# Designs tried in a protein design run: peptides against a protein of PDB entry 6UG1. Part 11

Target 1, 304 residues: chain A of PDB entry 6UG1
Amino acid sequence: SNEERKRRKYFHMLYLVCLMVHGFIRNEWINSKRLSRKLSNLVPEKVFELLHPQKDEELPLRSTRKLLDGLKKCMELWQKHWKITKKYDNVGLYMRTWKEIEMSANNKRKFKTLKRSDFLRAVSKGHGDPDISVQGFVAMLRACNVNARLIMSCQPPDFTNMKIDTSLNGNNAYKDMVKYPIFWCEVWDKFSKKWITVDPVNLKTIEQVRLHSKLAPKGVACCERNMLRYVIAYDRKYGCRDVTRRYAQWMNSKVRKRRITKDDFGEKWFRKVITALHHRKRTKIDDYEDQYFFQRDESEGIPD
Target 2, 301 residues: chain A of PDB entry 6UG1 as posed
Amino acid sequence: SNEERKRRKYFHMLYLVCLMVHGFIRNEWINSKRLSRKLSNLVPEKVFELLHPQKDEELPLRSTRKLLDGLKKCMELWQKHWKITKKYDNEGLYMRTWKEIEMSANNKRKFKTLKRSDFLRAVSKGHGDPDISVQGFVAMLRACNVNARLIMSCQPPDFTNMKIDTSLNAYKDMVKYPIFWCEVWDKFSKKWITVDPVNLKTIEQVRLHSKLAPKGVACCERNMLRYVIAYDRKYGCRDVTRRYAQWMNSKVRKRRITKDDFGEKWFRKVITALHHRKRTKIDDYEDQYFFRRDESEGIPD

## One batch from the design tools (peptide; made by RFdiffusion4, then SolubleMPNN)

Design b1_p9_1_s4 (from b1_p9_1, 4 letters changed)
Fold by OpenDDE base, seed 2:
Structure b1_p9_1_s4 (fold): chain B 304 residues (1-304), chain A 9 residues (1-9)
Amino acid sequence: as target 1 above (304 residues)
Amino acid sequence: ILEKVLSLL
């Protein structure tokens, strides 16, 4: 019905705000001074120097290579620190079906909300789910004075799915769900004027995204619980930015159709949500990023 | 918070 369409759209919007607020709160928690002091001790001086290379005036790419090597070593150090990766409780922050939502509303499952103290302890001990691990990795880079962003791929239920039964047509194994991350890191490269993508936990990869990302979900089974639609970046200064354009090859042709921002009302609403979570002034880094997004929109073109 | 919000949903 038209009512069910409106209900699912509204529920998607509410769920999206809750996800974005969660990302914001986790981004505050990883700025903990107590955690920072503990995590900085995991990074030897030689690795710190690689994270902060001098500008090579002759070949800026040499400085970028040092930064990339430093980030690789930080991922290795993080793997040594991390002792236990817990499975997610149920589906974690991956996308639920409409049927699962309806069933969950009836089942007062006491979700054990992780408190800030428990989060800080989990990161400090190296014991938690993959999201806590990624968030802790971002905290470690920030402890080393790296301009690292927490990235969150927000997975609200698909309001474009109007099926009554939205049960998954298969044993979507936990394996297919977790094949791609929900949280990752971006690091600002001051030499190339670009964001470097870092997945320290899932794919254990570093990439300089041009047109395609390895973190973009591929295949039906993976996309059922992880649709790339709302990739939100949270920086150390409480900036909040939509960075979906980086990771979406087909933003205009495919991704936009699955977003609340497909219409002017949704665009204006989503902009208000971003603005409410964006607690810093614009910087020249945002100008370089917006220029990159513009070039990506021009290169994709407008879908016919 | 999300789990509580998800439990309110």
Scores: peptide ipSAE 0.031, ipTM 0.766, DockQ to the pose 0.095
Fold by OpenDDE base, seed 1:
Structure b1_p9_1_s4 (fold): chain B 304 residues (1-304), chain A 9 residues (1-9)
Amino acid sequence: as target 1 above (304 residues)
Amino acid sequence: ILEKVLSLL
């Protein structure tokens, strides 16, 4: 019905806000001064120097290569620190089906919310789920004075799916779900004027995204619980930015159709949500990023 | 922050 379509759209909006606020809260927690002092000790001086290379005026690419090598070594150090990767309870922050939402409304399951103190302890010990591990990695880079963002791929239920039964029957549903991350890192390269993508936990990869990312879910089974629609970046200064354009190859042709921003009302609403979560002034880094997104929109074109 | 964001719903 039209009413059920409105209900699913509204529930998607509410769920998206809750996810974006969760990302904001985790981004505040990883700015803990106590955690920063502990995590800085994991990075030896030689690796710190690679993270902060001098500008090579002859070949700026040499400075970028040093930064990339420093980030690779940080990923290796992080793997040594992290002792226990816990499985997610149920589906974690991956996308729920409409059936799972309806069943969960009837079942008053006590959601165990992780407290700030327990999160800081988990990161310090190297014990937790993959999301806690990525968030801790971002905290370690920030402890080394690196301009690292926490990235969250928000997975609200698909309001464009009007099927009553959306149950997932896959035998490998968990493996397919966790094949691609929900959280990752971006690092600002001051030499190339670009964000470097870092997945320290799942794919263990560093990339300089041009047209597509390795972190973008591919294949039907992976996309059932992980649809790239709302990739939100949280910086060390409490900035909040939509960076979906970086990771979406087909933003205009495919991704927009699955976003609340497909209509003017949804675009205006989503802009208000981003503005409410953005707690810093604009910088030249935002100008370079917006220029890159503009060039990506022109290069994709408008779908016919 | 949460209250401000919830006021947008």
Scores: peptide ipSAE 0.045, ipTM 0.795, DockQ to the pose 0.910
Fold by OpenDDE base, seed 4:
Structure b1_p9_1_s4 (fold): chain B 304 residues (1-304), chain A 9 residues (1-9)
Amino acid sequence: as target 1 above (304 residues)
Amino acid sequence: ILEKVLSLL
């Protein structure tokens, strides 16, 4: 019905806000001074120097290569620190079906909300789910004065799915769900004027994204619980930015159709949500990023 | 922050 379409759209908006606020809160927690002091001790001086290379005036790419090597070594150090990767409880923050949402409304499942103290302890011990691990990695880079962002791929239920039964075929193994991350890191490269993508936990990869990312879900089975629609970046200064354009090859032709921003009302609403979560002034880094997004929109073309 | 964001719904 038209009513069910409105209900699903509204519930998608509410769920998206809750996810974006969750990302904001986790971004505050990883700025903990107590955690920062502990995590800085994991990074030797030689690795710190690689994270902070001098500018090579002849070949800025040499400075970028040092930064990339420093980030690789930080991923290796993080793997040594992280002792226990817990499985997600149920589907974690991966996308739920409408049927799963309806069934969960009937069952008062107490979601075990992780407290800030428990999060800080989990990161300090190296014990937790993959999301806690990525968030802790961002905290370690921030402890080393690296301009690292927490990235969250928000997975609200698909309001474009109007099927009554939205049961997934039971063969969506936990492995297919977790094939691609929900949380990752971005690091500002001051030499190339670009964000470097870092997945320290899932794919264990570092990317300089040009046209596509390895972190973008591919294939029907992977996209059922992880649809790339809302990739939100949280910086150390409490900035909040939509960075979906970086990771979406087909933003205009495919991704936009699955977003609340497909219409003018949804675009205006989503901009208000971003603005409400954005707690810093604009910087030249935002200008370079917006220029990159513009060039990516032009290079995709207008879908016929 | 949460209240401000919830007021947008």
Scores: peptide ipSAE 0.045, ipTM 0.798, DockQ to the pose 0.905
Fold by OpenDDE base, seed 5:
Structure b1_p9_1_s4 (fold): chain B 304 residues (1-304), chain A 9 residues (1-9)
Amino acid sequence: as target 1 above (304 residues)
Amino acid sequence: ILEKVLSLL
């Protein structure tokens, strides 16, 4: 019905806000001074120097190569620190079906909310799910004075899916679900004036995204619980930015149709949510990023 | 922050 379409759209908006607030809270927790002091000790001086290369005036690419090597070594150090990767409880922060939402409303399951103290202990011990691990990796880079962002791919239920039963075939569902990450890192390259993408946990990859990312879900089975629609960046200064354009090859033709921002009302609403979560002034880094997004929008063109 | 965001709903 038209009412069910409105209900699903509203529930998608509410769920998206809750996810974006969760990302904001986790981004605040990883700024913990106590955690920072502990995680800085994981990075030896030689790796710290690679993270902070001098500017090569003749060939700025040499400085970028040092930063990339420093980030690779940080991923190796993080893998040594992390002792226990827990499976997600159920589907974690991956996309739920409408049926799962209805069933969960009937089941008064006590959601075990992870407290700040428990999170800091988990990161400090190297024990937790992949999301806690990525968040801890961002905390380690921030402890080394690196301009690292926490990236969250928000997975609200698909309001464009009007099917009553969206039963997913159960058995391979977990492996396909976790094939691509929900959380990752971005690091500012001051030499190239670009964000470097880092997945320290899932794909264990470093990428300088131009037109497409390895972190973008590909294939039907993985896209059932991980649809690239709302990639939100949280920086160390409590900035909040939509960076979906970086990771979406087909933003205009495909991704926009699955977002609340497909209409003017949804765009204005989503801008208000971003503005409410953005707690810093604009910087020249934001100008370079917006210029990159503009060029990416022009190069995609208007969908046929 | 949560209150400010909830006021947008």
Scores: peptide ipSAE 0.042, ipTM 0.794, DockQ to the pose 0.778

Design b1_p9_2_s1 (from b1_p9_2, 4 letters changed)
Fold by OpenDDE base, seed 3:
Formats: structure tokens, sequence, C-alpha cells
Structure b1_p9_2_s1 (fold): chain B 304 residues (1-304), chain A 9 residues (1-9)
């Protein structure tokens, strides 16, 4: 019905704001001075120097290579620190079906909200789910004065799915759900003037994304609970930016149709949400990023 | 709430 379509759109918007606020809160928690002091001790001086290379005036790419090597070593150090990767409770922050949402509304399951103190302890001990691990990795890089962003792929329920029963086919195993991450890291490369993508936990990869990322879900089974639609970046200065364009190969042709921003009302609304979560002034880094997104939109073209 | 303001506008 038209009323069910409106209800699902509204619930998608509500759920999206809750997810984006969750990302904002986690980004605040990883700025903890107490955590920073502990995590800086995990990074030896030689690795710190690689994270902060001098600019090579002859070949700036040499400086980028040092930074990439430093990030690789930080990923290896993080694997040594992290002792226990817990499975998610149910589906974690992966996408729920409409049926699962309706059933959960009837069952007052107290979602055990992790407290700030418990989060800081989990990161310090190296015990937690993959999301806590990624968030802790971002905290470690920030402790080393690296301009690292927390990235969140927000998974609100699909308001474009109008099926009554939205049960997943029994083949969507936990392995297919967690094949691609929900949280990852980006690091600013001041030499190339680009963001470097880092997945320290799931795929254990470092990328300089041009047209596509390995972090973008592929295949039906993986996309059932992980649809790339809202990739939000949270920086150390409480900036909040939509970076979906980086990770979406087909932003205009495919991804936009699954976003609230497909219409002018949704675009204006989503811009208000981003603005409310963006607590810093614009910088030259934002200018370079917007220029990159513009070039990516021109290169994709307008869908016919 | 800020949320209600954002949704009612």
Amino acid sequence: as target 1 above (304 residues)
Amino acid sequence: SLFEKILKE
C-alpha cells in the first residue's frame, strides 16, 4: 500500500539517524585522551617516522610509499594487540529485514548498549567485536597524530523493498554477512592530496581508491545485509561527511535509487542531518575531496 | 528533539 511505503520510508530515515548518531558517539569515544596515551605506546618510533615522512620534493610518491608502509606496520601491530574478536550479537549493525524489525518491536529485547567505560576497556584489552577493533585502530592512528577518519557504512532497512515477507533465503550465513566490513578507516595523504582506505580487521587491506573499492559488497548473499548506500566519515575534529561516492562505482545509476536522497525532500533532509553532525569549519582537505567526488560524478555520467 | 525538528521540517 501507499501507507506502508510511507511507513517504511519514515522508519528508514529514523533508523539512519540513529546509526549516524551512533557513529558520531563512537568517534567521540575514540578521541579519549586516556585511550590515546595507552595506544601510542603500541607504535614504536621507527613506525611513527614512517607515518610522518618528510615531503620528497623530487618524487612525492616516495613519501606516500613511506606512509603506506607505516600504515601496513600499524595494521600488523594492531593484529598483535587484538586478542579476541567476538562475533556480533545477532546481526550487529548489518541490515535487518522488515520482518526482523516487526518481530523485534514485539520482543522488547533490551539491546545491551555498550557504555563508554566498557568500550575503552575493550579497546585497551584488545577484546571485542570487529567494529570495536576498527574503532580502536582509528584511535591508535589518532594517538600517533595521523589524520585518520572513522568510516561507517550505515545499513538502515531497505525502504525500496515493498515485499510483505522480507525473510532472507536460508543461504545467508553469518560468513556472507561479515564478508565485508561496516566500519573501516581513512587516512589523509598530504602528499597525493587523497584519502587512503584502510580495513585493518576484515579484509586487512590498504587501498588508494580510484574507481572501485574491495570494501564494496559484491554478490547477492553479501548484499542482503550489507548494501553500500550511506558511507559516513567522522574525523578527529568532529567533522561528518558523506563519502559514499568514493566507494560506489555506480552512484548515479544504482546507489542513488536506494537512498533517501533520491528525491529533493530526502536530499534536503539528509543535508540537515549531516550539518547537525558536522562540528568543524571547512578545510582545504574538504575542497580536494569535493573535487575528487565531482570528477567521479563526471566520469560516471548521468544514467541514460 | 533535534530529531523531531529535522523530521518535521
Scores: peptide ipSAE 0.023, ipTM 0.664, DockQ to the pose 0.839
Fold by OpenDDE base, seed 2:
Structure b1_p9_2_s1 (fold): chain B 304 residues (1-304), chain A 9 residues (1-9)
Amino acid sequence: as target 1 above (304 residues)
Amino acid sequence: SLFEKILKE
C-alpha cells in the first residue's frame, strides 16, 4: 500500500539518523585522552616515523609508501593487541529485514547498551566485537597523530523492499553478513592528496580506492544485510561527511535508487542530518575530496 | 547498542 511505503520510508529515515548518531558518539568516545595514552604505547617509534614520513620532493610516492608500510605495521600491532573478537549479538548494526523489525518491536529483549566506560575498557583490553576493534584501531592511529577517520556503512532497512515477508533464508546468514565490514578506517595521505582505506579487522587490507573498493559488498547473500548506501566519515575534529561516492562504483545507476536522497526532499533532509553532525569548518582536504567525487561522477556518467 | 535501544522504544 501507499501507507506502508510511507511507513517504511519514515522508519528508514529514523533508523538512518540513529545509526549516524551512533557513529558520531563512537567517534567521540575514540577521542578519549585516557584511551589515546594507552594506545600510543602500542606503536614503537620506528612505526611512528613511518606514519609521519618526510615529504620526498623528488618522488612523493616514496613518502606514500612509507605511510602505507606504517599503516600495515599498525594493523599487525593491532592484531597482537586484540585478544578476543566477540560475535555480534544477533545482527549487530547490519541490515535487518522488515519482519525482524516488527518482531523486535514486539520482543522486549533488554539490549545492553554499551556504556562509554565499558567501550574504553573493551578497547584497552582488546576484547569486543569487530566494530569495537575497528573503532579502537582508529583511536590508536589518532593517538599517533594520524589524520584517521572512522567510516561507518549505515544499514537502515531497505525502504525500497515492499515485500510483506522479508525473511532471509540461509544457513550461512551470519558468515555472509560479516564477510564485509560495517566500520573501517580512512587515513589522509598528505602527499597524494587522497584518503587511504584501511580495514584492520575484517579483510585486513589497505587500499587506495580509484574506481571501486574491496570493502563494497558483492553477491546477493552479502548484500541482504550489507548494502552500500550510506558510507559516513567521522574525523578527529567531529567532521561528518558522506563518502559513499568513494566506495560505490555505480552511485548514479544503482546506489542512488536505494537512498533517501533519490528525490529532492530526501536530499535536502539528508543534507540537514549531515550538517547537524558536522561540527568543524571546511578544509582543503574537503576540497580535494569533493574534486575526487566530482571526477568520479563525471566518469560514471548520468544513467540514461 | 544505543541504536538497538532506540528501535525498541
Scores: peptide ipSAE 0.022, ipTM 0.687, DockQ to the pose 0.076
Fold by OpenDDE base, seed 5:
Structure b1_p9_2_s1 (fold): chain B 304 residues (1-304), chain A 9 residues (1-9)
Amino acid sequence: as target 1 above (304 residues)
Amino acid sequence: SLFEKILKE
């Protein structure tokens, strides 16, 4: 019905705000001074120097290569620190079906909210789910004075899916779900004037995204619980930015159709949400990023 | 809360 379409759109918006606020809170928690002091001790001086290379005036690419090597070594150090990767309880922050949402509303399951103290302890011990691990990795880089962003791929229920029963009957559903991450890291390269993408936990990859990312879900089964629609970046200064354009090859032709921002009302609403979560002034880094997004938009073209 | 402001607009 038209009413059910409106209800699903509203519930999608509500759920999206809850996810974005969750990302904001986790981004605050990883700025903990107590955690920072503990995690800085995991990074040897030689690795710290690689994270902060001098500018090579002859070949700026040499400085970028040092930064990339430093980030690789940080991923290796993080793997040694992390002792226990827990499975997600149910689906974690991956996309729920409409049926699962309805069943969860009827079942007053006490959502065990992880407290800040429990999170800080989990990161310090190296015991937790993959999301806690990624968040801890971002905290370690920030402890080393690296301009690292927490990235969150927000997975609200698909308001474009009007099917009543959306149950996923697959035995491999968990493996397909966790094939691609929900959380990752970005690091600012001051030499190339670009964000470097880092997945320290899932794919264990570092990339300089040009047209497409390895972190973008591919295949029907993987996309059932992980749809690239709202990739939100949280920086160390409480900036909040939509960075979906980096990771979406087909933003205009495919991704936009599944976003609330497909219409002017949704665009204005989503801009209000971003603005409300953005607690810093604009910087030259934002100008370089917006220029990159503009070039990516022009290169995709308008969908026919 | 921010949440309540966004839901009331």
Scores: peptide ipSAE 0.023, ipTM 0.674, DockQ to the pose 0.695
Fold by OpenDDE base, seed 4:
Order: C-alpha cells, then sequence, then structure tokens
Structure b1_p9_2_s1 (fold): chain B 304 residues (1-304), chain A 9 residues (1-9)
C-alpha cells in the first residue's frame, strides 16, 4: 500500500539517524585521553617516524610510500594487540529485514548497550567484536597524531523493498554478511592530498581508492545485509561527512535510487542530519575531498 | 535529543 511505503520510508529515516548518532558517539569515545595514552605505547618510534615522514620535495610519492608502510606496520601491531574477536550478537549493525524489524517490535529485546567504560576496557584489552576493533585501531592512529577518520557504512532497512516477506534463505548467511566490513578507517595523506582507505580487521587491506574499493560489497548474498548507501566519515575534530561517493562506483545510476536523497525532500533532510553532526569548521582537506567527489561525478556521467 | 532537534528544524 501507499501507507506501508510511507511507513517504511519514515522508519528508514529514523533508523538512519540512530545509526549516524551511534557512529558519532563511538567517534567521541575513541578520542578518550586515557585510551590514547595506552594505545600510543603500542607504536614504536620507528613506526611513528614512518607515519610522519618528511615531505620529499623531489618525489612526494616517496613520502606517501613511507606513510603506507607505517600504516601496514600499525595493522600488524594491531593484530598482535587484538586477542579475541567476538562474533556479532545476531546481525550487529548489518541490515535487518522488514520481517525482523516487525518481530523485534513485538519482542522487548533489551539491546545490551555497551557503556563507554566497557568499550574503553574492551579496546584496552583487545577483546571485542570487529567494530570495536576497528574503532580501537582509529584511536591508536589518533594517539600517534595521525589524521584518521572512523568510517561507518550505515545499514538502515531497505525502504525500496516493498516485499511483505523479506526472509533471507541462507545456511551461510553470517559468513556472507561479515565478508565486508561496516566500520573501517581513512587516513589523510598530506602529500597526495587524498584519503587512504584502511580496513585493519576484515580484509586487512590498505588502498588508495580511484574508481572502486575492495570494501564495496559485491554479490547478491553479501548485499542482502550490507548495501553500500550511506558511508559516513567521523574525524578527530567531530567533523561528519558523507563519503559514499568514494566507495560507490555507480552512485548516480544505482546507489542514489536506494537512498533517501533520491528526491529533493530527502536530500534536504539528509543534509540537515549531516549538518547537525558536523561540529567543526571547513578546512582545505574538505575542499580537496569535494573536488575529488566532483571529478568522480563527472567521470560517472549522468544516467540517461 | 539530537533527533528531536533535527525534527524540529
Amino acid sequence: as target 1 above (304 residues)
Amino acid sequence: SLFEKILKE
């Protein structure tokens, strides 16, 4: 019905705001001074020097290569720190079906909200789910004065799916779900004027995204619970930015149709949400990023 | 809440 379409759209919007606020809160928690002091001790001086290379005036790429090597070593150090990767309770922050939402409305499932103290303890011990691990990795890089962002792929229920039963058939549903991350890291490369993508936990990869990312879900089974639609970046200064354009190859032709921003009302509303979560002034880094997004929009073209 | 602020604006 038209009513059910409206209900699903409104519920998607509400759920999206809750996810984006969750990302904001986790980004605040990883700025803990107590956690920072503990995590800085995991990084030896030689690795710190690689994270902060001098500018090579002759070949800036040499400085980028040092930074990339430093980030690789940080991922290796993080793997040594992290002792226990817990499975997600149910689906974690992956996408729920409409049926699962309806069933959960009837069941007063006390979502066990992790307290800030418990989060800080989990990161300090190296015990937690993959999301806590990624968030802790971002905290370690920030402790080393690296301009690292927390990235969150927000998974609200699909308001474009009007099927009544959205049950997922799958013996391997969990394996396919966790194949791609929900949280990752970006690091600012001051030499190339680009964000470097870092997945320290899931794919254990570092990439300089051009047209597509390895972190973008591929295949029907993986996309059932992880649909790339809202990739939100949270920086150390409480900036909030939509970085979906980086990770979406087909933003204009495919991804936009599945976003609330498909219409002018949704675009204006989503911009208000981003603005409310963005607590810093604009910088030259934002200018370089917006220029990159513009070039990516031009290179994709407007879908006919 | 932040949500209430976003809905009232």
Scores: peptide ipSAE 0.024, ipTM 0.673, DockQ to the pose 0.410

Design b1_p9_2_s2 (from b1_p9_2, 4 letters changed)
Fold by OpenDDE base, seed 3:
Structure b1_p9_2_s2 (fold): chain B 304 residues (1-304), chain A 9 residues (1-9)
Amino acid sequence: as target 1 above (304 residues)
Amino acid sequence: SLFEKILAE
């Protein structure tokens, strides 16, 4: 019905705001001065120097290579620090079906809210789910004065799915759900004027995204609980930016149709949400990023 | 998560 379409759209919007606020809160927690002091001690001086290379005036790419090597070593150090990767409770922050949402409304499940103190302890001990691990990795890089962003792929329920029963076929194993991350890191490369993508936990990869990302979900089974639609970046200065364009190959043709921003009302609403979560002034880094997104939109073209 | 609480309320 038209009513059910409105209901699902509204619930998607509410869900998306709650996810984006969750990312904002986690981004504040990883800025903890106490945590920063502990995590900086995990990074040897030689690795710190690689994270802060001098500008090579002859070949700026040499400086980027040092930064990439520093980030690789940081991933290895983080893997040594992280002792216990817990499975998600149920589906974590992966996408729920409409049936799962309806069933959850009827069952007052006491979700254990992780307190700030428990989060800081979990990161400090290296014990937690993959999301906590990624968030802790971003905290470690920030402790080393690296301009690292927390990236969150927000997974609200699909308001474009109008099926009554949205039960997943029983074959959608936990392995397919967690094949791609929900949280990752981006690091600013001041030499190339680009964001470097870092997945320290799931795929354990570093990439310089041009057209396609390894972190973009592929295949039906993986996309059932992980649809790339709202990739939000949270920086160390409490900036909030939509970076979906980086990771979406087909933003205009495919991804936009699954976003609230498919219409003018949704675009204006979503811009208000981003603005409310963006607590810093614009910088030249934002200009370079917007230029990159513009070039990506031109290169994709208008869908026929 | 806090989010899961807000959705369960």
Scores: peptide ipSAE 0.024, ipTM 0.719, DockQ to the pose 0.074
Fold by OpenDDE base, seed 4:
Structure b1_p9_2_s2 (fold): chain B 304 residues (1-304), chain A 9 residues (1-9)
Amino acid sequence: as target 1 above (304 residues)
Amino acid sequence: SLFEKILAE
């Protein structure tokens, strides 16, 4: 019905705000001074120097290569620190079906919200789910004075799916779900004036995204619970930015149709949400990023 | 809340 369409759109918006606020809260928690002091001790001086290379005036790419090597070594150090990767309880922050939402509304399942103290302890011990691990990795880089962002791929229910039964059939549902991450890291490269993508936990990869990312879900089974629609970046200064354009190859032709921002009302609403979560002034880094997004929009073209 | 403010506008 038209009413059910409105209800699903509203619930999608509500769920999206809750996810974005969750990302904001986790981004505050990883700025903990107590955690920072502990995690800085995991990074040897030689690796710290690679994270902070001098500018090579002849070939800035040499400085970028040192930074990339430093980030690779940080990823290896993080794997040594992280002792226990817990499975997600149910689907974690991956996308739920409408049926699962309706069934969950009837079942007063107390979502066991992880407290700040428990999170800080989990990161410090190296015990937790993949999301906690990624968040801890961002905290370690920030402890080393690296301009690292927490990235969250927000997975609200698909308001464009009007099917009554949205049950997912599959023996490998969990494996397909966790094939691609929900949380990752970005690091500012001051030499190339670009964000470097780092997945320290899932794919264990470092990328300089041009047109495509390995972190973008591919295949029907993987996209059932992980639709790339809202990739939100949280920086160390409490900035909040939509970075979906980096990871979406087909933003205009495909991804936009699955976003609340497909219409002017949804665009204005989503901008209000971003603005409310953005607690810093604009910087030259934002200018370089916006220029990159503009070039990516031009290169995709307008879908016919 | 921030949420209430965003939904009330």
Scores: peptide ipSAE 0.024, ipTM 0.672, DockQ to the pose 0.640
Fold by OpenDDE base, seed 2:
Structure b1_p9_2_s2 (fold): chain B 304 residues (1-304), chain A 9 residues (1-9)
Amino acid sequence: as target 1 above (304 residues)
Amino acid sequence: SLFEKILAE
């Protein structure tokens, strides 16, 4: 019905805000001074120097290479620190079906909310789910004065799915769900004027995204619980930015159709949510990023 | 998660 369409759209919007607020809160928690002091001790001086290379005036690419090597070594150090990767409780922050949402509303499952103190302890001990691990990795880079963003791929239920029964066709194995991350890192490269993508936990990869990312979900089974629609970046200064354009190859043709921002009302609403979570002034880094997004929009073109 | 709690309320 038209009512069910409105209900699903509204619930998608509410769910999206709650996810974005969750990302914001986690971004505050990883700025903990106590955690920062502990995590900085994991990074040897030689690795710190690689994270902060001098500008090579002859070949700026050499400085980028040092930064990339430093980030690789940080991923290795992080793997040594992280002792226990817990499975997600149920589906974690991956996308639920509408049926699962309806069933969960009926089941007063006492979801154990992870408190800030428990999060900080989990990161400090190296015990937690993959999201906590990624968030801790961002905290470690920030402890080393790296301009690292927490990236969150927000997975609200698909409001474009109007099926009554939205049960998944088959046992989507936990492995297919977690094949691609929900959280990752971006690091600002001051030499190339670009964001470097870092997945320290799932794919254990570093990327300089041009047209597509390895972190973008591919295949039916993976996309059922992980649709790239709302990739939100949270920086160390409490900036909040939509960076979906970086990771979406087909933003205009495919991704936009699955976003609330497909219409002017949704665009204005979503911009209001971003603005409410964006607690810093614009910087020249944002100008370089917006220029990159513009070039990506021009290169994709308008879908016919 | 906090989020799951908000959705269960």
Scores: peptide ipSAE 0.024, ipTM 0.717, DockQ to the pose 0.073
Fold by OpenDDE base, seed 5:
Structure b1_p9_2_s2 (fold): chain B 304 residues (1-304), chain A 9 residues (1-9)
Amino acid sequence: as target 1 above (304 residues)
Amino acid sequence: SLFEKILAE
């Protein structure tokens, strides 16, 4: 019905805000001074120097290469620190079906919310789910004075799916779900004036994204619980930015149709949400990023 | 909160 379409759109909006607020809170927790002091001790001086190379005036690319090598070594150090990767409880922060939402509303499942103290302990011990591990990795880079962002791919239920039963049948549903991450890292390269993408936990990859990312879900089964629609960046100064354009090859033709921002009302609403979560002034880094997004929009063109 | 503002609109 038209009413059910409105209900699903509203519930999608509410769920998206809850996810974005969750990302904001986790971004605050990883700024913990106590955690920072503990995680800085994991990074030896030689790796710290690679994270902070001098500018090579002859070939700035040499400085970028040192930074990339430093980030690779940080991923190796993080793997040594992390002792136990827990499976997600149910689907974690991956996309739920409408049926799962309805069933969960009927079942008074006590969601055990992870407290800040428990999170800090989990990161410090190297014991938790992949999301906690990625968040801890961002905390380690921030402890080393690296301009690292926490990235969250927000997975609200698909308001464009009007099927009543959206049950996912399949024994491999968990493997397909976790094939691509929900959380990752971005690091500012001051030499190239670009964000470097880092997945320290899932794919264990470092990318300089130009047109597409390996972190973008591919294949029907993987996209059922992980649809790239709302990739939100949280920086160390409590900035909040939509960075979906970086990871979406087909933003205008495909991704926009699955976002609340497909219409003017949704665009204005989503801009209000971003603005309310953005607690810093604009910087020259934001100008370089917006210029990159503009060039990506021009290069994709308007879908026919 | 933002959440309260979004629920009140």
Scores: peptide ipSAE 0.024, ipTM 0.673, DockQ to the pose 0.552

